# Ledger of designs, part 187: peptides against a protein of PDB entry 5FRP

Target 1, 225 residues: chain A of PDB entry 5FRP
Amino acid sequence: VEWTESIPQIIATREDISKELNQALAKTFIDSDPRVRRTSVMIFNKVPVTEIWKNITNKAIYTSLLHLAREKHKEVRELCINTMAKFYSNSLNEIERTYQNKEIWEIIDTIPSTLYNLYYINDLNINEQVDSVIFEYLLPFEPDNDKRVHRLLTVLSHFDKKAFTSFFAFNARQIKISFAISKYIDFSKFLNNQESMSSSQGPIVMNKYNQTLQWLASGLSDSTK

## One batch from the design tools (peptide; made by RFdiffusion4, then SolubleMPNN)

Design b2_p29_3_s2 (from b2_p29_3, 10 letters changed)
Fold by OpenDDE base, seed 1:
Structure b2_p29_3_s2 (fold): chain B 225 residues (1-225), chain A 29 residues (1-29)
Amino acid sequence: as target 1 above (225 residues)
Amino acid sequence: FEIEYLEDNENEPTELQKEFNKYMEEFEK
């Protein structure tokens, strides 16, 4: 742990990191101690993206980072998901594609698929996190149409079949949620009117209201778990 | 020691889709 914690400073101060250091760092991502793995992931958060690309040249490090997105250990997994999404976004913004870094880009370009595939775990907490990082890092709001389209195409260009399916489902879900919320509001307004409640439609709307609430609640993760 | 990883538990992207379908069926009933 202590050694790994020193890596950010080393990367920031040294122009050339040895092959040996890269190999040693690669091993920390598969360490038996989750604290070591966590610290390793944090390197990608603490070190500027440009420095990471310059100094971390071992492909195994990047592949291991992506693999941790499915780790059973919750803390490490959650950190990894946020980290890799942010790293992807920063890389797109700041790193030029060259012949020298082509092999690393081939790995980084799989991050969107890696993230979208997490939906198939069918875990509400993971789903919420993936939603969050997609909104914040992968497909952020962009008012410029050309930039928005370019980013979207970049993300989609490396999707596997499952990722495409998840992508469309995600968009569909947003529409459905909006619909449900709209109905909730309508039903709430109806129920707030005493005259409406006394009508023959009163009980029917009440039932629909309850169903809507139940559905909305079921889609929320339990933060205490 | 081997790191344990989470596997896919469904063929569809989200359980929400299934739940919504059920909701819609009940809503339209």
Scores: peptide ipSAE 0.402, ipTM 0.733, DockQ to the pose 0.305
Fold by OpenDDE base, seed 3:
Structure b2_p29_3_s2 (fold): chain B 225 residues (1-225), chain A 29 residues (1-29)
Amino acid sequence: as target 1 above (225 residues)
Amino acid sequence: FEIEYLEDNENEPTELQKEFNKYMEEFEK
C-alpha cells in the first residue's frame, strides 16, 4: 500500500517510468487487497492525464482499470467508474492521437462501451452512477453544437451492440423520467388546490400522484446500501 | 484470492426501465 501511494508522486516528478515500475504497477491493480487496488486507481485521478499517457505504457494497466468497473468491492468499483469516465474525457480533450499511442487509445476508446455495459448488471446504484458519469464526463453539456455532436459521434464510434442498446434505453428512460417529473409537478399543483381536491377527480389524481412517487422512488438508488 | 466481478444479469437494460415501463402501463390505465 505504501509503495503504491508513492507512485503518483513518482510519476509527477519523473519524466520516464521504467518498464519495471510499469510491471509492478500492473500487479497492484489485481492485488488481493482492495486498498491496494483503490490506491492504484487513484493514480489516474491524482496524476495529470498527460503524465499518465507519457509514463504508463503497459497496456495491462489500462485493461485492468477498465475491468475493475465490475469489481464486487463497491468502493473500488465506484472509484473506478468515476475515474475511467473522467480519464476518458480528459484524454479526449488533452491527448492527441498519434501512431505511438494508438494501442493505448484502442483501449481507452472502449471506456464508453464499458460504462454503458454496466447497465446490464441491473443494479440501481450502478445505474445511477453510470448516469452521473455520462452526464458529467462522457457526454457533458456543451453549448457548441458541432462540438457536442463530435463528442457524441466519438463516444458512439466504438460501441458494441450491447452499448448501443443501453444507450437507446438510457435516452428513452430519460424521456420517461422527465415525463414522470412533469406529471409529479402537475399532480402536486392539483393536490395543493383545495377546490381541485374536492372534485371528483381528486381521488384519481391522488392515486396517480402516489404511483408517480413510488415509481420515481423505485428508480433511485438506496443511499443506505 | 481472486477478485470477484459482477456479471450481466439481464440481456436487456435495465431493471429501472422495466419498472418504468410498468409504471407507464399502469399510468395509462
Scores: peptide ipSAE 0.392, ipTM 0.743, DockQ to the pose 0.313; fails the geometry check
Fold by OpenDDE base, seed 2:
Structure b2_p29_3_s2 (fold): chain B 225 residues (1-225), chain A 29 residues (1-29)
Amino acid sequence: as target 1 above (225 residues)
Amino acid sequence: FEIEYLEDNENEPTELQKEFNKYMEEFEK
């Protein structure tokens, strides 16, 4: 009887402890020290996704995580971008949608939009990172067509207008890059042929080759930054 | 203390897209 009477108190205590922990954790995401923020983000990388969903119930934590994707502090931002992308992917793979976690899913489902919106910052380094996490986590290689389509639809289902626009632009860019690479190869082959180089087209192709190289290189971030 | 966030700097998705478009236009000539 005494044990039964203690159960509600124990549950209440656990809930309170959990709540307090969540509140404390929420504050760390907005801490003035970037090291604290970094450490907080790392929790999402180090702890299994299932445990995160189970123990992190404060919505503010997830919202704050997403906001850090735009933080001016480079290290924290970059970590956050990778972390949220990975977390999103892991969540899709491992976390079921239930009534209880619906509110958290509503936030997590905005991660793709959050990431695609980063293109509007117009920073080459950020763009490259976004490209990377898209290919690695959001839209990874999937040989199963049904799974691939399902993932794509899931990613797109919560896009805002800006994300859709950037998504289409990204795809268009990929096509253009592919085309440019193809032309680069063609030009390279041409230039490697002595007879072709000696032709009247030689200088023209050389010019196009150089332009193509410059264009391709423009898509690469400065390694010194 | 307020965390500083990066803001959007353009209305188009990326400046790279403009550059790519320019390249393609020049290439198609």
Scores: peptide ipSAE 0.395, ipTM 0.724, DockQ to the pose 0.308; fails the geometry check
Fold by OpenDDE base, seed 4:
Structure b2_p29_3_s2 (fold): chain B 225 residues (1-225), chain A 29 residues (1-29)
Amino acid sequence: as target 1 above (225 residues)
Amino acid sequence: FEIEYLEDNENEPTELQKEFNKYMEEFEK
């Protein structure tokens, strides 16, 4: 643990990390101690993306990072999911594609697929986290249509079949959620109007309002589990 | 010590879609 904790400082201070250090770091991602694995993942959060790309050249490190997204240990898994999503976004924004980093990009480009494949685990907490990182890092809000489309195409360009299926399901869900929220707002406005409440439609709208709330609530993960 | 990983349920996305479809049918009603 102590050794791994020193890695961010080493990466920040040294221009080139030795092959030996990369190999040693790769082993920490598969260490039996979850604290070591956690610390290893945290390197990607503590070190600037440009420095990571420059100094971490062992493919196994990136592959191992992605693999931890499915780890049973909740804390490590959750950290990994957030970390890899953020790292992907930062890489797209800050790292140019070159001949030298092509092999690493081949791995990084699989992050979207890796994340969307997590929906197949059928865990509500994981689903919620994946939703969050998609909105925050993979497909963030972008008012520029061209940039938004370009980002979307980039994300989709390396999808496997399962990821595509998951993506379409997710999009369908988002449409439904958006629709439900819109209706919730409409119903709320209606119910707040005294004239509307006194109308024959009052009870009907109240019922629909309750149904909408119930549906929205059912889609939320139980934070207590 | 081997790191344990979570397994896939391949039918999950399809089930999700079915639930949403049911909701829409009830709502339109």
Scores: peptide ipSAE 0.401, ipTM 0.735, DockQ to the pose 0.300

Design b2_p29_3_s3 (from b2_p29_3, 9 letters changed)
Fold by OpenDDE base, seed 3:
Structure b2_p29_3_s3 (fold): chain B 225 residues (1-225), chain A 29 residues (1-29)
Amino acid sequence: as target 1 above (225 residues)
Amino acid sequence: FEIEYLEDNENEPTELQKEFLKYQEEFEK
């Protein structure tokens, strides 16, 4: 653990990391101790993306990072999901595609698919996290239409079939959530009006309001888990 | 010690989509 904790500083201060160090680092991503794995993932969060690309040259490290997105250990998994999404976004923004880094990009370009495929685990907590990282890192708000479209195309260009399916499902769900929220607001306004509540529609709207809340809640993960 | 990984469930994201589609049918009327 202590050794792994020192790696971010080493990467940040050294211009080159030896092959041996890369090999050793690769092993930490599959270490039996989740603390070691966690620390390894944190390297990608603590070290600037440019330095990561420069110094981490072992392909296995990147592959292992992506694989941890499905780790059963919740803390490591959640950290990994956030980390890889952020790393992807930062890479797109800061790293040029060259012949030399092509092999690494081939892995990094699979991050969107990796994330969207997590929906197939059918875990509400994971789904919520994936939703979050999509909005924050994969497809962030971009007022420039051309940039937004370009980003979208980049994300989609490496999708596998399953990722596409989940992508469409995600988008459809978001539309429905938006609709439900709108209805919630409408119902709330109605119920807050005393005249409306005393009307014949009062009980009907109350029922719809409750149903809407239940539906919205059903799509949310248990915050206690 | 082998790291345990989560596998795909039989329930595809499309199932989630179906649940959300049901809402529209119930509340858009």
Scores: peptide ipSAE 0.373, ipTM 0.749, DockQ to the pose 0.301; fails the geometry check
Fold by OpenDDE base, seed 2:
Structure b2_p29_3_s3 (fold): chain B 225 residues (1-225), chain A 29 residues (1-29)
Amino acid sequence: as target 1 above (225 residues)
Amino acid sequence: FEIEYLEDNENEPTELQKEFLKYQEEFEK
């Protein structure tokens, strides 16, 4: 009987401790010191996804994580973008949707939209990073067609209007890049042939080659920045 | 203290797409 009387108190104590911890953690994501914010983001990288979902129950933490994707502090922002993309992928793979975690899933399901909306910042470095995390975490290579389609539908199902527009633009760009690379290869082969280069088409192809290179390079960020 | 965040630019992804579409017009002839 004595143990039964202690159970409510123990549960209450654990709940209170957990709540306090979550509240304290939530404050670290908006701390004035970027080192504190960085450390907080790193929790999502260092702790297994299953433990994160179990112990981090304050919605504000997840919302704050997503918001840091637009932080001006480059190091924190870049870390956040990689972290949230990876966390999203791991969550899809390892976390079941339940009644208890529904509210957190509602936030996590917005990660793809959050990432695709970063294209509107029109920063080449950010664009490159978003491209990278899309291929690595959001829409990774999947040989199984059913799984690939399911993942795609999952990603798209929570898009806002802007994310959808960005998604179509992204795909169109990828097609054009692929085409440009193909042409680059063709022109390179032509120019590497002495007979072809000495022909009347030589100068024309050289110009097209240079234009193609310039176009491809224009999509790359400055490595010095 | 307020954390500073990056805002959307006037150049939307759709405008960026137009730049890539220009390649096709120039080189697919």
Scores: peptide ipSAE 0.373, ipTM 0.747, DockQ to the pose 0.298; fails the geometry check
Fold by OpenDDE base, seed 5:
Structure b2_p29_3_s3 (fold): chain B 225 residues (1-225), chain A 29 residues (1-29)
Amino acid sequence: as target 1 above (225 residues)
Amino acid sequence: FEIEYLEDNENEPTELQKEFLKYQEEFEK
């Protein structure tokens, strides 16, 4: 753990990290101690993306990072999912594609597919986290249409079949959620009006309001778990 | 001690989609 904790400082201060150090770092990502794995993932959060690409050249490190997205240990998994999504976004924004880094990009370009495939685990907490990182890092709000389309095409260009299926399911779900929220607002406005509430439609709208709330709540994970 | 990883379950995202699609049928009437 202590050794791994020193790595961010080393990367920040050294121009070149040795091959041996890269090999040693690769081993920490598959260490039996979850604290070591956590610390290893944190390197990607503490070190600028440009320095990561410059100094971490062992492909096994990136492959192992992606694999941790499915780790049973919740804390490490959640950290990994956020980290890899952020790293993907930062890489797209700051790292040029060159002949020298092509092999690393081949791995990084699979991050969107890796994330969308997590929906097949059918875990509500994981689903919520994946939803969050999609909006925050993979497909963030972009007012420029050309940039938005370019980002979308980049994300989709490396999808496997399962990721595409998950992508379409995700979008369909989001449309329904938006509709449900809109209805919730409409029902709330109706129920806040005394004349409307006293009408024959009052009880009907109240029932629909309650059903809408229950439906929305059923899609949320238990924050206590 | 080997790291344990989560695998795909039988319920695909399509099943989640089906559950959300039911809202329209049940509550839009």
Scores: peptide ipSAE 0.375, ipTM 0.755, DockQ to the pose 0.296
Fold by OpenDDE base, seed 4:
Structure b2_p29_3_s3 (fold): chain B 225 residues (1-225), chain A 29 residues (1-29)
Amino acid sequence: as target 1 above (225 residues)
Amino acid sequence: FEIEYLEDNENEPTELQKEFLKYQEEFEK
């Protein structure tokens, strides 16, 4: 653990990380101690993306990072999912595609597919986290249409079949959620109007309001688990 | 100690879509 904790500083201070260090770092991602694995993942959070790309050249490190997204250990998994999503976004924004980093990009380009494939685990907590990182890092809100489309195409360009399927499912769900929220708002406005509440439609709208609320709630993960 | 990983469930995300579609029918009625 102590050794791994020193890695961010080493990466930040040294221009070139030795092959041996890269190999040693690669082993930490598959260490039996979850604390070591956690610390290893944190390297990607503590070190600037440009320095990571420059100094971490062992493909196994990136592959292992992505693999931890499915780790049973919840804390490590959750950290990994957030980390890899953020790293992907930062890489797209800050790292140019060159001949030298092509092999690493081949791995990094699979991050969106890796994340969307997590929906197949059928875990509500994981689904919620994946939803979150998609909106925050993979497909963030972008007012510029051209940039938004370009980002979308980039994300989709390396999808496997399963990722495409989950992508479409995700979008369909989002549309439905959006619709439900809109209805919730409409019903709320109606119910807050005294004249409307006194109308014959009052009870009907109240019922629909409750149904909408229940539906929205059912889609939320159990925060207690 | 081997790191354990979560595997895919047999249920495809498309089933989630089906569940969402069922609610649409209930809301429109």
Scores: peptide ipSAE 0.375, ipTM 0.744, DockQ to the pose 0.286

Design b2_p29_3_s4 (from b2_p29_3, 12 letters changed)
Fold by OpenDDE base, seed 3:
Structure b2_p29_3_s4 (fold): chain B 225 residues (1-225), chain A 29 residues (1-29)
Amino acid sequence: as target 1 above (225 residues)
Amino acid sequence: FKIEYLEDNENEPTEQQKLFNKYVEEFEK
């Protein structure tokens, strides 16, 4: 753990990280101690993206990072998901595609697919996190339409079939959620009107309101788990 | 010690999405 904690500083200060260091770092991502794995993932958060690309040249490190997105250990997994999404976004913004870094880009370009495939785990907490990182890092708000489209195309260009399917489902869900929220608001307004509640539609709307609440609640992750 | 990984539990996107789809379908009726 202590050794791994020193790595960010080493990367930040040294221009030449040895092959040996990369090999040692690669081992930390598969360490039996989740604290070691966590610390390893944090390297990608603490070190500037440009320095990561420059100094971390072992492909296994990147592959292992992506694999941790499915780790059973919740803390490591959650950290990994956030980290890889952010790293992807930063890489797109700051790292040029060259012949020399092509092999690393081949891995990094799979991050969107990796994330969208997490929906198939069918875990509400994971789904919520994936939704969050998509909005924050993968497909962030971009007022420039051309840039937004370009980013979208970049993200989609490396999707596998499952990722495409989940992508479409996700978008469909967003539309449905928006619809449900809109209905919730409408129902709430209706229920707050005494005249409306006394009408023949009162019980019907109340039922729909309750159904909407139940659905919205079921779609939300239990923050206590 | 072997690191345990979560596997896909569904062939289609999330049960939550299914529930949502079902909900929307019920509301559209």
Scores: peptide ipSAE 0.408, ipTM 0.759, DockQ to the pose 0.314; fails the geometry check
Fold by OpenDDE base, seed 4:
Structure b2_p29_3_s4 (fold): chain B 225 residues (1-225), chain A 29 residues (1-29)
Amino acid sequence: as target 1 above (225 residues)
Amino acid sequence: FKIEYLEDNENEPTEQQKLFNKYVEEFEK
């Protein structure tokens, strides 16, 4: 643990990390101690993306990072999911594609697929986290249509079949949620109008309002689990 | 020590998707 904790500082201070250090770091991602694995993942959060790309050249490190997204240990997994999503976004924004970094990009380009494939675990907490990182890092709000489309195409360009399927399912869900929210707003407005409440439609709208609330509530993960 | 990984659940669709489909069907009526 202590050794791994020193790695961010080493990466920040040394221009060239030795092959040996990269190999040692690669082992920490598969260490039996979850604290070591956690610390290893944190390197990607503590070190600037440009320095990571420069100094971490062992592809096994990146592969191992992505693999931790499915780790049974919750804390490590959750950290990994957030970390890889953020790292992907930062890489797209700050790292140019070159011949020298092509092999690493081939791995990093699989991050979107890796994340979307997590939906197949059918865990509500994982789904919520994946939703969060997609909105925050993979497909963030972008007012510029061209940039938004470009980002979307970049994300989709490396999808596997499962990721495409989950992507479409997710989008379908988003449309449905948006629809439900819209209806919730409409119903709320209706119910706040006394004239509308006194109408024959009042009870019907109230029922639909309650159903909408129940549905929205059911879609939220129980944060207490 | 072997790191354990979560596997895909072969059962499609998710319970949430089923609930959503029911919701949409009820609203379209």
Scores: peptide ipSAE 0.397, ipTM 0.712, DockQ to the pose 0.307; fails the geometry check
Fold by OpenDDE base, seed 1:
Structure b2_p29_3_s4 (fold): chain B 225 residues (1-225), chain A 29 residues (1-29)
Amino acid sequence: as target 1 above (225 residues)
Amino acid sequence: FKIEYLEDNENEPTEQQKLFNKYVEEFEK
C-alpha cells in the first residue's frame, strides 16, 4: 500500500519511468489486498492524464484497470467505474492519437463498451452508477452539434453487439422514465381535485397512480445497501 | 487468493426495462 501511494509523486516528478516500475505497478492491480488495488486505481485520478499516458506504457495496467469494473469488492469496483469513465473523457479531450500510443488507445477505446456491458449484471446500484458516468463523462451535455455528434460516433465506433443493445435500451429507458413521471404528475393533479376523486374514474386513477409509484420506486437503488 | 468478478445475469439489459414493459401492459389495461 505505501509503495503504491508513492507512485503519483513519482510519475509527477520523473520523466523516465522504468520498465520495472511499470511491471511492479501492473502487479498491484491484481494484489490480494483490496486496499492495494484501490490505491492503484486512484493513481489514474491523482495523476494528470497527460502524465499517465507518458509514463504508464505497460498495456497490462490499462487492461487490469478495465477488468476491475466487474470486481466483486464494491468499493474497488465503484471507484474503478468512475475512474475509467473519467479517464476516457480526459483522454479524448487531451491526448492525441499517434503511432506510438496506438496500442494503448485500442484498450482505452473499449471503455465505453466495458461500461455499457455492466448493465447485463442487472444490479440496480451498478446501473445507477453507469447511468451517472455516462451522463457525466461519456456523453456529456454538449451544445455544439458537431462536437456532440463526433463524441457520440467515437463512443459508438468501438461498441460490441451487447453494448449497442444496452445503449438503445438505456435511451429507451430514459424516454420511459419521462413518460412515467409525466403520468405521475397527471395522476397527482387528478387526485388533488375532489370532484375528480368522487367520479367513477377516481378508483381507476388511484390504482394507476400507485402502480406508477411502485414502478418508479423499483427502479431506484437502495442507498442503504 | 483469486479476485472474484461479477458475471452477466441476463441476456437483455436492465430488469428495469422488463418492469416498465409490465407497467405499460398494466397501464394499458
Scores: peptide ipSAE 0.391, ipTM 0.744, DockQ to the pose 0.300
Fold by OpenDDE base, seed 5:
Structure b2_p29_3_s4 (fold): chain B 225 residues (1-225), chain A 29 residues (1-29)
Amino acid sequence: as target 1 above (225 residues)
Amino acid sequence: FKIEYLEDNENEPTEQQKLFNKYVEEFEK
Protein backbone atom coordinates (compact mmCIF):
# COMPACT_ATOMS: atom_id res chain seq x y z
CA VAL B 1 0.00 0.00 0.00
CA GLU B 2 2.66 2.52 1.00
CA TRP B 3 4.69 1.86 -2.10
CA THR B 4 1.69 2.30 -4.36
CA GLU B 5 0.76 5.53 -2.59
CA SER B 6 4.11 6.98 -3.60
CA ILE B 7 3.59 6.31 -7.31
CA PRO B 8 1.59 9.47 -8.11
CA GLN B 9 4.40 11.65 -6.84
CA ILE B 10 6.98 9.64 -8.74
CA ILE B 11 5.04 9.95 -11.98
CA ALA B 12 4.58 13.67 -11.47
CA THR B 13 8.26 14.24 -10.77
CA ARG B 14 9.99 11.89 -13.18
CA GLU B 15 9.90 12.21 -16.93
CA ASP B 16 10.49 8.54 -17.51
CA ILE B 17 9.35 5.55 -15.51
CA SER B 18 11.34 2.38 -15.91
CA LYS B 19 9.97 -0.83 -17.34
CA GLU B 20 10.51 -2.45 -13.97
CA LEU B 21 8.35 0.10 -12.22
CA ASN B 22 5.59 -0.46 -14.75
CA GLN B 23 5.79 -4.19 -14.13
CA ALA B 24 5.62 -3.69 -10.39
CA LEU B 25 2.64 -1.38 -10.77
CA ALA B 26 0.86 -3.94 -12.93
CA LYS B 27 1.04 -6.44 -10.08
CA THR B 28 -0.66 -4.04 -7.66
CA PHE B 29 -3.84 -4.04 -9.76
CA ILE B 30 -4.27 -7.75 -9.06
CA ASP B 31 -3.08 -7.72 -5.46
CA SER B 32 -5.08 -9.78 -2.98
CA ASP B 33 -5.50 -6.74 -0.72
CA PRO B 34 -8.37 -4.54 -1.94
CA ARG B 35 -6.65 -1.52 -0.39
CA VAL B 36 -3.72 -2.02 -2.72
CA ARG B 37 -6.02 -2.33 -5.72
CA ARG B 38 -7.91 0.79 -4.64
CA THR B 39 -4.70 2.77 -4.27
CA SER B 40 -3.59 1.62 -7.71
CA VAL B 41 -6.82 2.80 -9.31
CA MET B 42 -6.46 6.15 -7.54
CA ILE B 43 -3.25 6.78 -9.47
CA PHE B 44 -5.41 7.49 -12.50
CA ASN B 45 -7.28 10.14 -10.50
CA LYS B 46 -4.27 11.82 -8.93
CA VAL B 47 -1.96 12.00 -11.93
CA PRO B 48 -2.68 14.18 -14.98
CA VAL B 49 -3.81 12.17 -17.99
CA THR B 50 -0.86 13.39 -20.07
CA GLU B 51 1.60 12.12 -17.49
CA ILE B 52 -0.13 8.76 -17.25
CA TRP B 53 0.07 8.24 -21.01
CA LYS B 54 3.70 9.27 -20.98
CA ASN B 55 4.87 7.12 -18.09
CA ILE B 56 2.51 4.14 -17.90
CA THR B 57 3.33 2.13 -20.99
CA ASN B 58 2.61 -1.40 -19.80
CA LYS B 59 -0.59 -2.61 -21.50
CA ALA B 60 -1.33 -4.96 -18.64
CA ILE B 61 -2.02 -2.02 -16.33
CA TYR B 62 -4.76 -0.67 -18.58
CA THR B 63 -6.22 -4.12 -19.18
CA SER B 64 -6.27 -4.81 -15.45
CA LEU B 65 -7.92 -1.45 -14.76
CA LEU B 66 -10.74 -2.29 -17.14
CA HIS B 67 -11.16 -5.73 -15.62
CA LEU B 68 -11.65 -4.27 -12.13
CA ALA B 69 -14.94 -2.78 -13.33
CA ARG B 70 -16.40 -6.22 -12.67
CA GLU B 71 -14.69 -6.87 -9.35
CA LYS B 72 -16.97 -8.23 -6.66
CA HIS B 73 -15.49 -5.87 -4.06
CA LYS B 74 -17.93 -2.95 -4.24
CA GLU B 75 -15.65 -0.11 -3.23
CA VAL B 76 -12.92 -1.02 -5.70
CA ARG B 77 -15.41 -1.67 -8.49
CA GLU B 78 -17.25 1.62 -8.03
CA LEU B 79 -14.01 3.56 -7.93
CA CYS B 80 -12.79 1.77 -11.04
CA ILE B 81 -15.95 2.51 -13.01
CA ASN B 82 -15.77 6.23 -12.27
CA THR B 83 -12.03 6.37 -12.83
CA MET B 84 -12.16 4.52 -16.12
CA ALA B 85 -14.94 6.69 -17.53
CA LYS B 86 -13.21 9.90 -16.50
CA PHE B 87 -9.90 8.69 -17.87
CA TYR B 88 -11.53 7.88 -21.20
CA SER B 89 -13.03 11.36 -21.46
CA ASN B 90 -9.79 13.07 -20.49
CA SER B 91 -7.86 10.95 -22.97
CA LEU B 92 -10.17 11.91 -25.82
CA ASN B 93 -9.78 15.56 -24.93
CA GLU B 94 -6.05 15.73 -24.25
CA ILE B 95 -4.23 12.82 -25.90
CA GLU B 96 -3.44 12.69 -29.60
CA ARG B 97 -3.43 9.42 -31.46
CA THR B 98 0.07 8.52 -32.58
CA TYR B 99 1.85 5.46 -33.85
CA GLN B 100 3.61 5.07 -30.50
CA ASN B 101 0.45 5.03 -28.38
CA LYS B 102 -1.71 3.03 -30.80
CA GLU B 103 -1.67 -0.13 -28.72
CA ILE B 104 -2.80 1.69 -25.59
CA TRP B 105 -5.57 3.45 -27.52
CA GLU B 106 -6.81 0.06 -28.70
CA ILE B 107 -7.44 -0.78 -25.06
CA ILE B 108 -8.83 2.63 -24.04
CA ASP B 109 -11.23 2.60 -26.98
CA THR B 110 -12.91 -0.45 -25.42
CA ILE B 111 -13.88 1.48 -22.26
CA PRO B 112 -17.34 2.49 -23.56
CA SER B 113 -18.11 -1.11 -24.50
CA THR B 114 -16.78 -2.31 -21.15
CA LEU B 115 -19.08 0.08 -19.30
CA TYR B 116 -22.20 -0.68 -21.34
CA ASN B 117 -21.62 -4.40 -20.86
CA LEU B 118 -21.99 -3.90 -17.09
CA TYR B 119 -25.76 -3.64 -17.59
CA TYR B 120 -25.83 -7.40 -18.13
CA ILE B 121 -24.80 -7.99 -14.51
CA ASN B 122 -28.39 -6.98 -13.66
CA ASP B 123 -27.47 -4.96 -10.57
CA LEU B 124 -29.42 -1.76 -9.89
CA ASN B 125 -26.52 -0.02 -8.17
CA ILE B 126 -24.17 -0.78 -11.04
CA ASN B 127 -26.78 0.33 -13.57
CA GLU B 128 -27.23 3.64 -11.79
CA GLN B 129 -23.49 4.23 -11.70
CA VAL B 130 -23.09 3.37 -15.38
CA ASP B 131 -25.91 5.77 -16.24
CA SER B 132 -24.18 8.47 -14.23
CA VAL B 133 -20.75 8.08 -15.83
CA ILE B 134 -22.26 7.95 -19.31
CA PHE B 135 -23.88 11.35 -18.84
CA GLU B 136 -20.90 12.82 -17.05
CA TYR B 137 -17.96 11.48 -19.05
CA LEU B 138 -18.81 9.37 -22.10
CA LEU B 139 -21.60 11.37 -23.70
CA PRO B 140 -21.63 14.69 -21.87
CA PHE B 141 -23.85 17.56 -22.87
CA GLU B 142 -22.32 19.40 -25.81
CA PRO B 143 -24.07 22.37 -27.42
CA ASP B 144 -21.93 22.16 -30.55
CA ASN B 145 -23.63 19.69 -32.87
CA ASP B 146 -20.49 18.69 -34.74
CA LYS B 147 -18.56 17.99 -31.55
CA ARG B 148 -21.48 16.04 -30.13
CA VAL B 149 -21.77 13.88 -33.24
CA HIS B 150 -18.03 13.25 -33.36
CA ARG B 151 -18.01 12.15 -29.72
CA LEU B 152 -20.96 9.85 -30.30
CA LEU B 153 -19.36 8.28 -33.35
CA THR B 154 -16.12 7.78 -31.43
CA VAL B 155 -17.94 6.03 -28.59
CA LEU B 156 -19.98 3.80 -30.91
CA SER B 157 -17.14 2.89 -33.28
CA HIS B 158 -15.73 0.26 -30.92
CA PHE B 159 -18.92 -1.25 -29.52
CA ASP B 160 -19.48 -4.95 -29.45
CA LYS B 161 -22.93 -6.40 -30.08
CA LYS B 162 -23.92 -6.42 -26.41
CA ALA B 163 -22.85 -2.81 -25.94
CA PHE B 164 -25.00 -1.72 -28.88
CA THR B 165 -27.98 -3.52 -27.41
CA SER B 166 -27.41 -1.87 -24.03
CA PHE B 167 -26.95 1.50 -25.67
CA PHE B 168 -30.30 1.37 -27.42
CA ALA B 169 -32.01 0.10 -24.29
CA PHE B 170 -30.46 2.90 -22.26
CA ASN B 171 -31.66 5.57 -24.64
CA ALA B 172 -35.13 4.09 -24.73
CA ARG B 173 -35.22 4.08 -20.95
CA GLN B 174 -34.14 7.71 -20.73
CA ILE B 175 -36.94 8.77 -23.03
CA LYS B 176 -39.42 6.87 -20.90
CA ILE B 177 -38.08 8.35 -17.67
CA SER B 178 -38.33 11.85 -19.08
CA PHE B 179 -41.88 11.18 -20.12
CA ALA B 180 -42.77 9.81 -16.70
CA ILE B 181 -41.25 12.81 -14.93
CA SER B 182 -43.20 15.15 -17.16
CA LYS B 183 -46.41 13.30 -16.36
CA TYR B 184 -45.61 13.32 -12.66
CA ILE B 185 -45.33 17.10 -12.77
CA ASP B 186 -48.58 17.47 -14.69
CA PHE B 187 -50.46 15.16 -12.35
CA SER B 188 -49.05 16.93 -9.31
CA LYS B 189 -50.27 20.28 -10.60
CA PHE B 190 -53.70 18.84 -11.27
CA LEU B 191 -53.97 17.28 -7.82
CA ASN B 192 -52.98 20.53 -6.13
CA ASN B 193 -56.07 22.19 -7.58
CA GLN B 194 -59.16 21.60 -5.44
CA GLU B 195 -61.56 22.16 -8.29
CA SER B 196 -59.76 19.61 -10.43
CA MET B 197 -59.73 17.04 -7.64
CA SER B 198 -63.47 17.39 -7.13
CA SER B 199 -64.12 16.76 -10.81
CA SER B 200 -64.85 13.40 -12.44
CA GLN B 201 -61.22 13.30 -13.57
CA GLY B 202 -59.89 13.54 -10.02
CA PRO B 203 -59.84 9.83 -9.20
CA ILE B 204 -58.44 8.94 -12.63
CA VAL B 205 -55.55 11.37 -12.34
CA MET B 206 -54.85 10.27 -8.79
CA ASN B 207 -54.55 6.69 -9.95
CA LYS B 208 -52.16 7.68 -12.74
CA TYR B 209 -50.17 9.78 -10.30
CA ASN B 210 -49.71 6.82 -7.96
CA GLN B 211 -48.74 4.57 -10.83
CA THR B 212 -46.17 7.11 -12.00
CA LEU B 213 -44.68 7.34 -8.52
CA GLN B 214 -44.45 3.58 -8.28
CA TRP B 215 -42.72 3.38 -11.64
CA LEU B 216 -40.20 6.09 -10.78
CA ALA B 217 -39.48 4.54 -7.39
CA SER B 218 -38.87 1.12 -8.91
CA GLY B 219 -36.06 2.56 -11.01
CA LEU B 220 -34.09 3.76 -8.01
CA SER B 221 -31.37 1.69 -6.40
CA ASP B 222 -31.23 1.04 -2.69
CA SER B 223 -28.56 3.41 -1.42
CA THR B 224 -28.24 1.35 1.76
CA LYS B 225 -26.91 -1.71 -0.17
CA PHE A 1 -7.23 -15.66 -2.07
CA LYS A 2 -8.65 -15.13 -5.55
CA ILE A 3 -10.26 -11.95 -6.79
CA GLU A 4 -13.84 -12.66 -7.80
CA TYR A 5 -15.46 -10.98 -10.78
CA LEU A 6 -19.10 -10.47 -11.64
CA GLU A 7 -20.41 -12.26 -14.72
CA ASP A 8 -23.35 -11.60 -17.00
CA ASN A 9 -26.63 -12.82 -15.52
CA GLU A 10 -28.87 -12.15 -18.51
CA ASN A 11 -28.78 -11.79 -22.28
CA GLU A 12 -30.83 -8.58 -22.31
CA PRO A 13 -30.29 -5.34 -20.42
CA THR A 14 -31.55 -5.64 -16.83
CA GLU A 15 -34.79 -6.68 -15.17
CA GLN A 16 -35.11 -3.00 -14.43
CA GLN A 17 -35.51 -2.25 -18.11
CA LYS A 18 -38.16 -4.95 -18.40
CA LEU A 19 -39.99 -3.50 -15.45
CA PHE A 20 -39.84 -0.02 -16.94
CA ASN A 21 -41.19 -1.26 -20.23
CA LYS A 22 -44.07 -2.95 -18.46
CA TYR A 23 -45.05 0.17 -16.54
CA VAL A 24 -44.80 2.42 -19.58
CA GLU A 25 -46.99 0.09 -21.58
CA GLU A 26 -49.59 0.31 -18.84
CA PHE A 27 -49.44 4.11 -18.91
CA GLU A 28 -49.95 4.32 -22.63
CA LYS A 29 -53.23 2.42 -22.37
Scores: peptide ipSAE 0.389, ipTM 0.717, DockQ to the pose 0.311

